# Designs tried in a protein design run: peptides against a protein of PDB entry 4LZF. Part 1

All scores and structures are predictions.

Target 1, 155 residues: chain A of PDB entry 4LZF
Amino acid sequence: GGRLVVFPNGTRKELSADGQTVKVMFFNGDVKHTMPDQRVIYYYAEAQTTHITYPDGMEVLQFPNNQTEKHFPDGRKEITFPDQTVKTLHPDGREESVLTDGTIIQLNPDGSKVIQFNTGQREIHTADFKRREYPDGTVKTVYSDGRQETQYPTG
Structure headers, positions and changes below count from the first letter of each chain, unless a header shows other numbers.
Peptide ipSAE is a variant of ipSAE made for these designs: the mean of its two directions, with the distance scale d0 fixed at 1.0 Angstrom where the peptide's residues are scored. Compare it only between designs on the same protein; published cut-offs may not carry over.
The geometry check fails a fold that doesn't show the stated peptide or that is severely misdrawn somewhere.

## One batch from the design tools (peptide; aimed at target 1 F7)

Design b1_p8_1 (made by RFdiffusion4)
Pose (drawn by RFdiffusion4):
Structure b1_p8_1 (pose): chain A 155 residues (1-155), chain P 8 residues (1-8)
Amino acid sequence: as target 1 above (155 residues)
Amino acid sequence: SKEVIVLS
């Protein structure tokens, strides 16, 4: 029915009966679980932070302010802030934010962006212009040269 | 039952 091992330094190890699950309670209050499927869950006592490493290369961090960061094997990083905004950082430098109100912000590494407002409007920023598209079909554009254009709806 | 091992 499993074993408990206490080391001179105060670190404790608990093995399951099948030896598949190992729990390590370090002298400093940190806790590590190694699961049968090889997931490793590490709890940092002082920082009150959890780090989970998956066999597929994915890593997840849970911070005590309820922020979660997910690192995908390909290099993508996904952050869930406490407000539940989800921000995805791609290795190429693109950033995408999906806010809870429904706003989506897409930022390109060249600095261009597309903003999708929860109100149904869409805004595009490029080197040449800033553009706003409206649900009624109206398009308003401000060009780098200072000109402003309004494209009226067909109707 | 669970075994306890204490090391010196």
Fold by OpenDDE base, seed 1:
Structure b1_p8_1 (fold): chain B 155 residues (1-155), chain A 8 residues (1-8)
Amino acid sequence: as target 1 above (155 residues)
Amino acid sequence: SKEVIVLS
């Protein structure tokens, strides 16, 4: 069978019979699970946060407010917010948010912003203009100097 | 030494 070790400080260590699973229950309420697949699951009692580390360097954080963060080995982070918006932070500084309605918001390292609406419309923000692109091919641009331009699809 | 081991 398994084995349970109880330390004088109250920490408990549970070992599975096959030795593949180890559960440490610390005196402060924290829990550490070492799993057969080599993932390590930390539960921080005070923060009520679960932190999973994988042997490939992947990390997953689960917060009590229902937020989840995935930290990929390549430096990319994916945050699922409580409202189920998914935000991806890329190593180059680009950020992309996917809203529950299908809208995609991209923040680029150059400061530009692109919104792809679920209606098929697209809006581009730069230092020089805001541009709205419509599914029919119409494009409306408002420049920083106040000038406006509308381009209609070719008939 | 001061730890308690329970076999199950």
Scores: peptide ipSAE 0.042, ipTM 0.727, DockQ to the pose 0.175
OpenDDE base, seeds 2, 3, 4, 5: peptide ipSAE 0.041, 0.039, 0.040, 0.040; ipTM 0.732, 0.722, 0.731, 0.729

Design b1_p8_1_s1 (made by RFdiffusion4, then SolubleMPNN; from b1_p8_1, 3 letters changed)
Fold by OpenDDE base, seed 4:
Structure b1_p8_1_s1 (fold): chain B 155 residues (1-155), chain A 8 residues (1-8)
Amino acid sequence: as target 1 above (155 residues)
Amino acid sequence: GMEVIVLE
């Protein structure tokens, strides 16, 4: 059978019969759970935060405000905010936010910004212009100097 | 002291 060890300080350690699961309940309320698949689940009682680490380097943080963060082995981070917006931080510095309505906002390392609207329109922001691309192929550009340009689809 | 309990 399983084993339970109770330490003088109040910490408890549960061992499964097969030895593949270990649960440590610390005196401060923290919990460390080592699973057969080698993931480790940390629960920090004071912060009410769950932290899961995977053997491949993946980490998942779950916060009491319902925010979730995924830390990928490649350095990418994915944050699901309480409002269910998903923000991805890429190793190259690019940031992408996916809103619940399907809108995608991309912030590029060069400072440019791309918004992909749920309507199929796309807006590109650079230091020199703002450009709106329409599903029909029309492209409207407003340059920083106020000049405007419209390009029409060919067909 | 430490206490060990075998769980079934």
Scores: peptide ipSAE 0.070, ipTM 0.750, DockQ to the pose 0.170
OpenDDE base, seeds 1, 2, 3, 5: peptide ipSAE 0.075, 0.051, 0.055, 0.069; ipTM 0.753, 0.743, 0.744, 0.752; seed 1 fails the geometry check

Design b1_p8_1_s2 (made by RFdiffusion4, then SolubleMPNN; from b1_p8_1, 4 letters changed)
Fold by OpenDDE base, seed 5:
Structure b1_p8_1_s2 (fold): chain B 155 residues (1-155), chain A 8 residues (1-8)
Amino acid sequence: as target 1 above (155 residues)
Amino acid sequence: GMEVVVLE
C-alpha cells in the first residue's frame, strides 16, 4: 500500500500504492512531487515558488507575485507578467512582448524594433529611421538625419 | 527515529 516515511530531521516522504506518485516534504518546507505523468513539481517554501519540470524538457516557474515563466525545450522563454503582458525571448535573440491591449513589441537581433499598435498602426525603428505605417496605407518616415518623408497610399 | 506508516 501507500507509505509515509518520516525521517528524524522532519523530512517526510509519501509513496502512493501504485508507486507512481512520490511526495517529499523536506524539513525546510520545500516539496518535491513526482507525478504519474512524469512531471516533477518543486515547491520552494522560502521563495514561495513552484517549479514544474516536464519529461520533454519544458519547465514552468510560478512566482508568488503571479509571474509565470515557461522555458521551452527549443530554448524559447515565455514570461507572463503579473499584468498579463507576455514576453517571449527567442533563441536567436528576438524578443516579443504582447500587451493586454493587443499591442505587440518586437525587438530584433539587429537592433531594430517593431511596434504593432492595437490601432492598426505599425512603427519600425532602425538605426537609420523611424517609420510609421498607418492603416490607410500612409507611411511616414523620420530619418536619423532629420529628413522626413510621407508616402501616400495608391488607390 | 524513523516512522513508516501504511497509508493505503
Scores: peptide ipSAE 0.070, ipTM 0.755, DockQ to the pose 0.153
OpenDDE base, seeds 1, 2, 3, 4: peptide ipSAE 0.067, 0.051, 0.055, 0.068; ipTM 0.748, 0.742, 0.743, 0.750

Design b1_p8_2 (made by RFdiffusion4)
Pose (drawn by RFdiffusion4):
Structure b1_p8_2 (pose): chain A 155 residues (1-155), chain P 8 residues (1-8)
Amino acid sequence: as target 1 above (155 residues)
Amino acid sequence: SADYVEPT
């Protein structure tokens, strides 16, 4: 029916009957679970933070302010902030944010960006211009040289 | 045995 082992230093280990699951309760209050599928779940008592390592290379951190960070094997990092904005950082430097109101912000490493407002408008920033596109078909552009352009709807 | 190896 399993075992409990208590070490002189105060660390406790609990093994399941099949030995597939191991729980370690460290003297400092940290808790580690090793699961049969080799997931490792580590709880940091003082920091009140959970770190989960998956066999496929994925790592997940849960912070006490309810922020979650996911690290994918390829290097992508996905952050869910407490407000539930999801920000994705790509190794090439691209950043994408999907806010709960529906706004999407795409930032390129060269500094260009595309903003998709929940209102249906779209804004593009490049080295040459800032552009705003409207649901009615109107396009407004401000160029680096200071000129401003309005493209009116066909209708 | 490994069951009795103290974790670090």
Fold by OpenDDE base, seed 3:
Structure b1_p8_2 (fold): chain B 155 residues (1-155), chain A 8 residues (1-8)
Amino acid sequence: as target 1 above (155 residues)
Amino acid sequence: SADYVEPT
């Protein structure tokens, strides 16, 4: 059968009958769950934060403000903010944010920026120009020297 | 974060 161990300091340890689940309730309110799938769930009572570690190296943090962070084994990080914006941080330094309205913002390691609007328009920022691409094929470019160019669609 | 230490 299951087993309960009570330590002198007030910490309690519950073991399932099959030995596959272990729950430790620490005297300070922290909780540690070891699950059958080998994931470990930490709850920090003071911070009200949940930290899950997976056997493959994946880690998930859940904060009391409803922010969630995923740390992938390849070094990629994915942050879901309270407003439900999802930001991905890539190991090469590239950052990508997906807004709730469908807009995608990309920050590249070379300093360039690309915005894909939910309207189908695309804006590209570089050291040399700012460019707006329209769904009909029109492209408007403002260069750093003040020159402006409009490229009209073919057909 | 670091692992928890259980009472001995």
Scores: peptide ipSAE 0.050, ipTM 0.748, DockQ to the pose 0.144
OpenDDE base, seeds 1, 2, 4, 5: peptide ipSAE 0.033, 0.046, 0.045, 0.033; ipTM 0.697, 0.750, 0.743, 0.694

Design b1_p8_2_s1 (made by RFdiffusion4, then SolubleMPNN; from b1_p8_2, 4 letters changed)
Fold by OpenDDE base, seed 3:
Formats: C-alpha cells, sequence, structure tokens
Structure b1_p8_2_s1 (fold): chain B 155 residues (1-155), chain A 8 residues (1-8)
C-alpha cells in the first residue's frame, strides 16, 4: 500500500502504492507534487502561486490574480492577463498581443508597430510614416514630413 | 519551502 512519513517539523510525505506519485505537504503550507508524467507542481502558500515544471523544460506560473505565464524551452514567453489578453514575447524581441475582440498588436525589434483590427483594417507605424490599409484596397499614408498620400483600389 | 528535516 501507500506510505505516509511524518517528519519532526510537521512536514508530511505521502507516497502512492506504485511509487509514481509523491506529495509533500510542508509545515508552512507549501505543497509539492511529483506526478507519473514527471511534471513537478509547487504550490507556495504565502504567495498563493502555483509553479509547474515539465521534463522538456516548459514552465507554467499561475498567480492569485488569475494571470498565467508560460515559459517555453525556446525562450518564448506567453502571458495570459486577468482580462484574457494574450501577450507573446519572442526571443528576437518581437512582441504580439491578442485582445479579446480579436485585434492583434505587433511590436517589432526595429521599433515599427502593426495593428490588425477586427474590422479588417490594418495600421502600420514606422519612423517615416503611419499607414492605414482598408479592406476595399484603399491605402492612406501620412509621412513624418506632413505629406499625405491616398492610393485608391485599381479597377 | 524545499527544506526537509530527515527523520531521526
Amino acid sequence: as target 1 above (155 residues)
Amino acid sequence: SEELVEPV
């Protein structure tokens, strides 16, 4: 059968009968689970934070405000905010935010910004211009020198 | 806490 070990400081260690699951309940309220799939789940009682580590190097953090962070082995990070916005941080410095309404905001390493609106419109910001692209093919550009250009659909 | 006191 399973085993229970009680330490002098009040910490408890529970082992499953098959030895594949280990649960440590620390005297301070922290909990550590080692699972059959080799993931390790840490619960920090004071911070009310859960930290999951996977054998492939993946890490997941769950905070008490409902924020979740995923740290991928390739260096990418994915943050789900309490408002359900999802932000991806890429190793090359590119950032992408997906809003709940479907709008996508991209920040590029060169300082440019691209917004893909849920209406199908797209806005591009560079050092030289701001450009709005419309679903009908119209493109409006405002240059940094104050010049404006409108390109109309061909046809 | 990760610190464990071994059983006496």
Scores: peptide ipSAE 0.056, ipTM 0.773, DockQ to the pose 0.182
OpenDDE base, seeds 1, 2, 4, 5: peptide ipSAE 0.055, 0.055, 0.052, 0.055; ipTM 0.774, 0.777, 0.768, 0.773; seed 4 fails the geometry check

Design b1_p8_2_s2 (made by RFdiffusion4, then SolubleMPNN; from b1_p8_2, 3 letters changed)
Fold by OpenDDE base, seed 5:
Structure b1_p8_2_s2 (fold): chain B 155 residues (1-155), chain A 8 residues (1-8)
Amino acid sequence: as target 1 above (155 residues)
Amino acid sequence: SSELVEPT
């Protein structure tokens, strides 16, 4: 059958009868669950943080402030903030934030920034200019030297 | 070592 092991230091280990589930309750309040699907669930009592590790290398962190972080095997990280903004950190250095209103903010490794507004407008920031693209096809560019250009849509 | 081993 299942077993409960109690250690002198206060740590407790619960084993299911089938051996598929192991729960370790550490003396410091931390908890480790090994599940049948091979995921391991760590609960850090002091931090009140849950850390799930998957056999494929996926990791999920759940913080007490409702922030969730996913660490993908490819090196990508996805952070869901308490406000439900989702920020993706790519291994190439690109960052993407998706706001709750649908706005997408991309930070590129070259330092450029692209904002896709929920209005359909798009703004591109480079070292040389800021450019606004409008849904009607109008493009306005403000260059770093103060020059401005407007490109009108072609019919 | 364990202080106690109990069946569950």
Scores: peptide ipSAE 0.044, ipTM 0.727, DockQ to the pose 0.146
OpenDDE base, seeds 1, 2, 3, 4: peptide ipSAE 0.041, 0.039, 0.041, 0.041; ipTM 0.729, 0.713, 0.746, 0.726; seed 1 fails the geometry check

Design b1_p8_2_s3 (made by RFdiffusion4, then SolubleMPNN; from b1_p8_2, 3 letters changed)
Fold by OpenDDE base, seed 3:
Structure b1_p8_2_s3 (fold): chain B 155 residues (1-155), chain A 8 residues (1-8)
Amino acid sequence: as target 1 above (155 residues)
Amino acid sequence: SAELVEPV
């Protein structure tokens, strides 16, 4: 069978019969599982937070408010908020948010912003202009100097 | 996590 080790401080360590699973139950209520696939699952009792580490360097954090964070080995971070918005932070500084209604908001390192609306319209913000693109091919631009331009799909 | 001590 498995093995149980009991420490003087109340910490308990359980080993499976095959030695592939190790469970440490700390005296403070924290729990550490080492799994056969080499994942390590930490549960922090006071924070009620779960932290999973993978052999490839991926990490997953699960918070008591239902927020989940994934930290990828390439430096990318993906946050699922309680409202189910998904935000991706890229190593180059680009940020992308996908809203539940299908709207996508992109913040670029150069300070520009792109909104892809669920209606098929797209809006681009730069230092020089705001531009709205419509599904029919019409494009409206308002420049920083107050000039406006409309481009029609047939023109 | 917490510190481990030697088993009794």
Scores: peptide ipSAE 0.067, ipTM 0.793, DockQ to the pose 0.176
OpenDDE base, seeds 1, 2, 4, 5: peptide ipSAE 0.064, 0.063, 0.065, 0.063; ipTM 0.787, 0.790, 0.788, 0.789

Design b1_p8_2_s4 (made by RFdiffusion4, then SolubleMPNN; from b1_p8_2, 4 letters changed)
Fold by OpenDDE base, seed 2:
Structure b1_p8_2_s4 (fold): chain B 155 residues (1-155), chain A 8 residues (1-8)
Amino acid sequence: as target 1 above (155 residues)
Amino acid sequence: SSELVEPV
């Protein structure tokens, strides 16, 4: 059978019969599960947050507002917001947000931004201009000095 | 996390 260990400070430790599952119930209400697959699930009672650590270095945070964060071993982070927007932070500094309507927003390390709208239009923001690309091939550019140019599709 | 102490 399993074992229950009670510590003087009120912490309790439950061990499965095979020793593969360990549950620690801390005196402060925190709970730590060590699973047979070596993942560790920690529940922070005060913050109502769940933190899962995997043996490969992956980490998953689940917050009470329904936000989820994944921390990948390569340094990438993926945040799923309560509104179901997914934001990826890449190790090179690039950020990508995917909205529920399919719009993609990319922030580049150089400060430029690209928005791929669900309509097929794309907008590029740089230090020098904002550019709108239309599905028909039209491209409109507004430069930082106020000048504008429009390129029309060939046809 | 909290510190584990020696069982009684």
Scores: peptide ipSAE 0.046, ipTM 0.752, DockQ to the pose 0.200
OpenDDE base, seeds 1, 3, 4, 5: peptide ipSAE 0.045, 0.046, 0.044, 0.040; ipTM 0.749, 0.753, 0.747, 0.722

## One batch from the design tools (peptide; aimed at target 1 K13 V24 F27 Y42)

Design b1_p9_1 (made by RFdiffusion4)
Pose (drawn by RFdiffusion4):
Structure b1_p9_1 (pose): chain A 155 residues (1-155), chain P 9 residues (1-9)
Amino acid sequence: as target 1 above (155 residues)
Amino acid sequence: SRLPEPTIP
């Protein structure tokens, strides 16, 4: 029916009957679970933070302010902020934010960006210009040289 | 940081 082991230092270990699941309760209040599938779940008592390591290389951190950070094996990092904005950082430096209101912000490492407003407008920033595209088909552009252009809808 | 897990004798 399983075992409980208490070490002189106060650390406790609980083994399942099949030995597949191990729970370690450290003297400092930290808790570690090792699961049969080799996932490791670590709870940091003082920091009130959970760190989960998956066998495929994925790591997940849960912070007490309800922020979650996911690290994918390829180097991608996805952050869910408390407000539920999801920000994805790519190793090449691209950043993508999907906010709950529906706004999407795409940032390139060269500094260019595309913004998709929940209102249906789209904004593109490049080295040459800033451009705004409207649902009615109107396009407004401000160039680096200061000129401004309005492309009117066909209709 | 994680603490080392003790070995069962």
Fold by OpenDDE base, seed 5:
Structure b1_p9_1 (fold): chain B 155 residues (1-155), chain A 9 residues (1-9)
Amino acid sequence: as target 1 above (155 residues)
Amino acid sequence: SRLPEPTIP
């Protein structure tokens, strides 16, 4: 019950018997699958990249270097790098990277930066200072004007 | 980031 259409340019189109699956094999080697769940899978042969689009607007890109990018309907992007670092780009300009060791790096639209180390230390960068927070409660601040301040824990 | 797709005849 399925159909195969072969076009003069070499493109081939396969239709399932139920009509719910369509596979287009383009003359250039690209492949497009339209699935029953309405997701569309694009394979770009030259780039060896897979691009999946979902009905809700979600998009997933899979690159040959094992990088994966997710584009969410709200404009957020999530990149999983080959080393498995996950970087999230928020529509407001915030960026967050989660390293495999648990370290979290946050970049804020105002230019500030926060690093949450896997050791429990946290470092905050602003236009005015760099601050290191230690697990014991000690806080060291180096200000842009050269001042340094240490805040000792209580107890 | 979207790659161009060839057209279906």
Scores: peptide ipSAE 0.069, ipTM 0.775, DockQ to the pose 0.227
OpenDDE base, seeds 1, 2, 3, 4: peptide ipSAE 0.057, 0.055, 0.061, 0.054; ipTM 0.780, 0.784, 0.791, 0.779

Design b1_p9_1_s1 (made by RFdiffusion4, then SolubleMPNN; from b1_p9_1 with R2P T7E)
Fold by OpenDDE base, seed 3:
Structure b1_p9_1_s1 (fold): chain B 155 residues (1-155), chain A 9 residues (1-9)
Amino acid sequence: as target 1 above (155 residues)
Amino acid sequence: SPLPEPEIP
């Protein structure tokens, strides 16, 4: 059978019969689960936040506002916002956001920006121009000097 | 920063 240890300060420790699962209920309301797969689940009662750590170094944070953050061992971070937008932060400084409508926004380390709209249109922003690409192959460019250029599909 | 865990007696 399992074991229950009750400490004088009110902390309780539950051990499974096989000893592979440990649940600690701290006197302050925090809860720590150590699982057979070696992941550790810590619940902070005051902050109502869950922190999961994995053996490979991955970490998952779950906040009370329904935001989730994943911290990957390679330094990448993935944030799922309450509105279900997913933002990925790459170690090289590149950022990508996927909106619920399917729009993808990419921010590059050089300051350029690329938007892939759900309509199939694509917009590219650089220091020198803004360019809109249309599904039919038309490309419109507005340069920083005010010049405008339209390239029509060849076919 | 991660919050500190309480001590287990």
Scores: peptide ipSAE 0.102, ipTM 0.795, DockQ to the pose 0.268
OpenDDE base, seeds 1, 2, 4, 5: peptide ipSAE 0.093, 0.102, 0.096, 0.094; ipTM 0.789, 0.793, 0.791, 0.792

Design b1_p9_1_s2 (made by RFdiffusion4, then SolubleMPNN; from b1_p9_1 with R2M T7E)
Fold by OpenDDE base, seed 4:
Structure b1_p9_1_s2 (fold): chain B 155 residues (1-155), chain A 9 residues (1-9)
Amino acid sequence: as target 1 above (155 residues)
Amino acid sequence: SMLPEPEIP
């Protein structure tokens, strides 16, 4: 069977029979699970936050407000907000937000912004213009100087 | 930043 060790400070350590699962219940209410797959699940009682670390360097944070953060080994971060928007932060500085309606918002390191609407329209923001691309191939550009241009798919 | 783990005696 498993083993239970109770320490004088109130910390409890549960060991599985095979030793592959370890559960530590700390005196402060924190809980640490070491799993057979070598992931470590730490629960911070006061913060009500779960922190999972994986052997490949992946980390997952789960907050009491239902926000989840994933830290990938490649440096990418993925944040799932309480509203279920998913924001990805790329190592190159690019950010991508996927809204619940399917809209995708991309922020590029150069300051440009691309919005892919769930309607199939795409809007591109640069220092020089805002451009709207329509599913039919029409493209409308509003330049920073106020000039407007419409490009038609047949033209 | 996350809080440190308590010491295991």
Scores: peptide ipSAE 0.133, ipTM 0.808, DockQ to the pose 0.260
OpenDDE base, seeds 1, 2, 3, 5: peptide ipSAE 0.130, 0.126, 0.130, 0.130; ipTM 0.805, 0.806, 0.805, 0.808; seed 1 fails the geometry check

Design b1_p9_1_s3 (made by RFdiffusion4, then SolubleMPNN; from b1_p9_1, 3 letters changed)
Fold by OpenDDE base, seed 4:
Structure b1_p9_1_s3 (fold): chain B 155 residues (1-155), chain A 9 residues (1-9)
Amino acid sequence: as target 1 above (155 residues)
Amino acid sequence: GPLPEPEIP
C-alpha cells in the first residue's frame, strides 16, 4: 500500500503504492502533488493559487478570482479572465482577445487593431484609417484626415 | 514569478 510520512514540522508526505503519486502537505498549508503523468500541481494556501507545471514546459496558474493563465512552451500566454474573456499573448507581440459574445480583438505589434464582431463585421484600425468591413462586401473607410470612402461589392 | 515552495525536512 501507500505510505504516509509525517515530519516534525507538521509537513506530511503521502506516497502511492506504486510511487507514481506523491502528495506533500506542507506545514504552511501548501500542497504539492506529483502525478503519474509528471505534472506537478502546487497549491499556495496563502494566495489560494494553483500552479501546474507540465513536463513539456506548459504551466497553468489558477487564481482565487477565477482567472486562469496558461504559459505555453512556445512563449504564448493565454489568460482566461473571470468574465471568461480569453486573451492570448503571442511571442511576436500580437495580442488576441476573444470575448464571450464571440467578438475577437486583435492588437498587432505595428499598433494596428482588428475587431471581428460577432455580426461578421470587421473593423481595422491603422495609423492612417479606420475601416469597417461588412458581410455583404461593403467597406467603409474613415481616414485620419477625415476623408471617408465607401466601397461597394462588385456585382 | 512563481512563489517559492517550502522546504521539505
Scores: peptide ipSAE 0.103, ipTM 0.789, DockQ to the pose 0.253
OpenDDE base, seeds 1, 2, 3, 5: peptide ipSAE 0.093, 0.090, 0.091, 0.093; ipTM 0.784, 0.779, 0.784, 0.786

Design b1_p9_1_s4 (made by RFdiffusion4, then SolubleMPNN; from b1_p9_1, 3 letters changed)
Fold by OpenDDE base, seed 5:
Structure b1_p9_1_s4 (fold): chain B 155 residues (1-155), chain A 9 residues (1-9)
Amino acid sequence: as target 1 above (155 residues)
Amino acid sequence: PPLPEPEIP
């Protein structure tokens, strides 16, 4: 059978019969599960947050507001917001947000920004200009000096 | 912010 250890501080430790599952119920209400697959599941009672650590270094945070964060071993982070927007933070500083409507927002390490609208329009922001690309091939650029340029589609 | 690990007795 399993084993239950009760500590003087109120913490309880349950070991499965096979010894592969360990459940620690801390005196503060926190719970730690060590699973046979070597996942460690932390539940923080006060924060109502679940933190899963994987043997490969992956971490998953689940917040009570339905936000989920994935921390990849390579340093990348992926945040799924309550509205189901997904934001990826790359180790090089690049960020990408995918909205539920299909809009993609990219922030580049150089400070440039690209928005790919669900309409097929793209907007590019750099230090030197803001550019709008239209599905018909029209491109409008507003430069930092106030100059504006429109490139019309050929045809 | 990272949550602290619970203390194990």
Scores: peptide ipSAE 0.039, ipTM 0.726, DockQ to the pose 0.175
OpenDDE base, seeds 1, 2, 3, 4: peptide ipSAE 0.036, 0.039, 0.037, 0.034; ipTM 0.716, 0.732, 0.724, 0.667

Design b1_p9_2 (made by RFdiffusion4)
Pose (drawn by RFdiffusion4):
Structure b1_p9_2 (pose): chain A 155 residues (1-155), chain P 9 residues (1-9)
Amino acid sequence: as target 1 above (155 residues)
Amino acid sequence: PEGPAPLPR
């Protein structure tokens, strides 16, 4: 029916009957679970943080302020902030934020960006211009040289 | 027997 082992230093280890699941309760209050599928779940007592390592290389951190960070094997990092904004950082430097109101912000490493407002408008920033596109078909652009342009709807 | 006690991170 499983075993409990208590070490001189105060660390405790609990093994399942099949030995597939191991739980370690460290003297400092940290808790580690090793699962049959080799997921490792580590709880940091003082920091109140959970770190989960998956066999496929994925790592997940849960912070006590309810922030979650996911690290994918390829290098992508996804952050869910407490407000539930999701921000994805790509290794090439691109950043994408999907806010709960529906706004999407895409930032390129060269500094250009595309903003998709929940209102249906779209804004593009490049080295040459800032542009705003409207649901009615209107396009407004401000160029680096200071000129401003309005493209009116066909209708 | 058991090996040395595990240490936390």
Fold by OpenDDE base, seed 3:
Structure b1_p9_2 (fold): chain B 155 residues (1-155), chain A 9 residues (1-9)
Amino acid sequence: as target 1 above (155 residues)
Amino acid sequence: PEGPAPLPR
């Protein structure tokens, strides 16, 4: 069978019969699970936060406000906010937010911004212009010098 | 026995 070890400081350690699962219940209320797949699940009792570490280096943080953060081995981070917006931070500095209505906001390392609206319209912001692209192929551009240009769809 | 871990930063 399994084993239970009770330490003088109040910490308890449970081992499965096969030794593949270990559960440590610390005296402060924290809980640590070591699983057969080598992932470690640590629960911080005071902060009510769960921290999962995987053998490949991936980490997952779950906060009491329903925010989740995933840290990938390649340096990418994915944050799911309480409102269910998902923000991805890339190692090259690019950021992408996907809103619940389907809108996508991209911030590029060069300072440019692209918004893909749920209506099919796209807006592009650069140092030189603001451009709106419409589903029918019409493109309207306002340049930094005040010039405005409309390109009409072909066909 | 091992102790509890500090909170991640």
Scores: peptide ipSAE 0.200, ipTM 0.857, DockQ to the pose 0.143
OpenDDE base, seeds 1, 2, 4, 5: peptide ipSAE 0.193, 0.194, 0.195, 0.199; ipTM 0.854, 0.855, 0.855, 0.854

Design b1_p9_2_s1 (made by RFdiffusion4, then SolubleMPNN; from b1_p9_2, 3 letters changed)
Fold by OpenDDE base, seed 4:
Structure b1_p9_2_s1 (fold): chain B 155 residues (1-155), chain A 9 residues (1-9)
Amino acid sequence: as target 1 above (155 residues)
Amino acid sequence: SEGPAPQPP
């Protein structure tokens, strides 16, 4: 059978019969689970936050407001906001937000912005222009000086 | 030993 150890400080440790699962219930209400797959699930009672660490270096944070953060071993971070928007922060400094409607917003390290609308339209923002690309191949550019250009599809 | 202590947040 499993074992229960109760420490003088009030912390309790439960061990599975196979020893592969360990549950520590700390005196402050925190809970730490060590699982057979070597993931560690730590629950912070006061913050009501769950922190999962994986052997490969992956980390998952779950906050009481339903925000979830994934920290990938490659340095990428993925934040799922309460509204279910998913924001990815890439190691190169690029940020990508995927909205619930499928719209993708990319912020590039050079300061440019790309919006991929769920309609198939794409909008590119640079220091020099805003450009809208349409599914039919039409491209409309508004330059910073106010000049406008329309490029029509070939065909 | 009083037992394990919580980890910092």
Scores: peptide ipSAE 0.155, ipTM 0.846, DockQ to the pose 0.370
OpenDDE base, seeds 1, 2, 3, 5: peptide ipSAE 0.154, 0.151, 0.152, 0.151; ipTM 0.846, 0.846, 0.846, 0.845

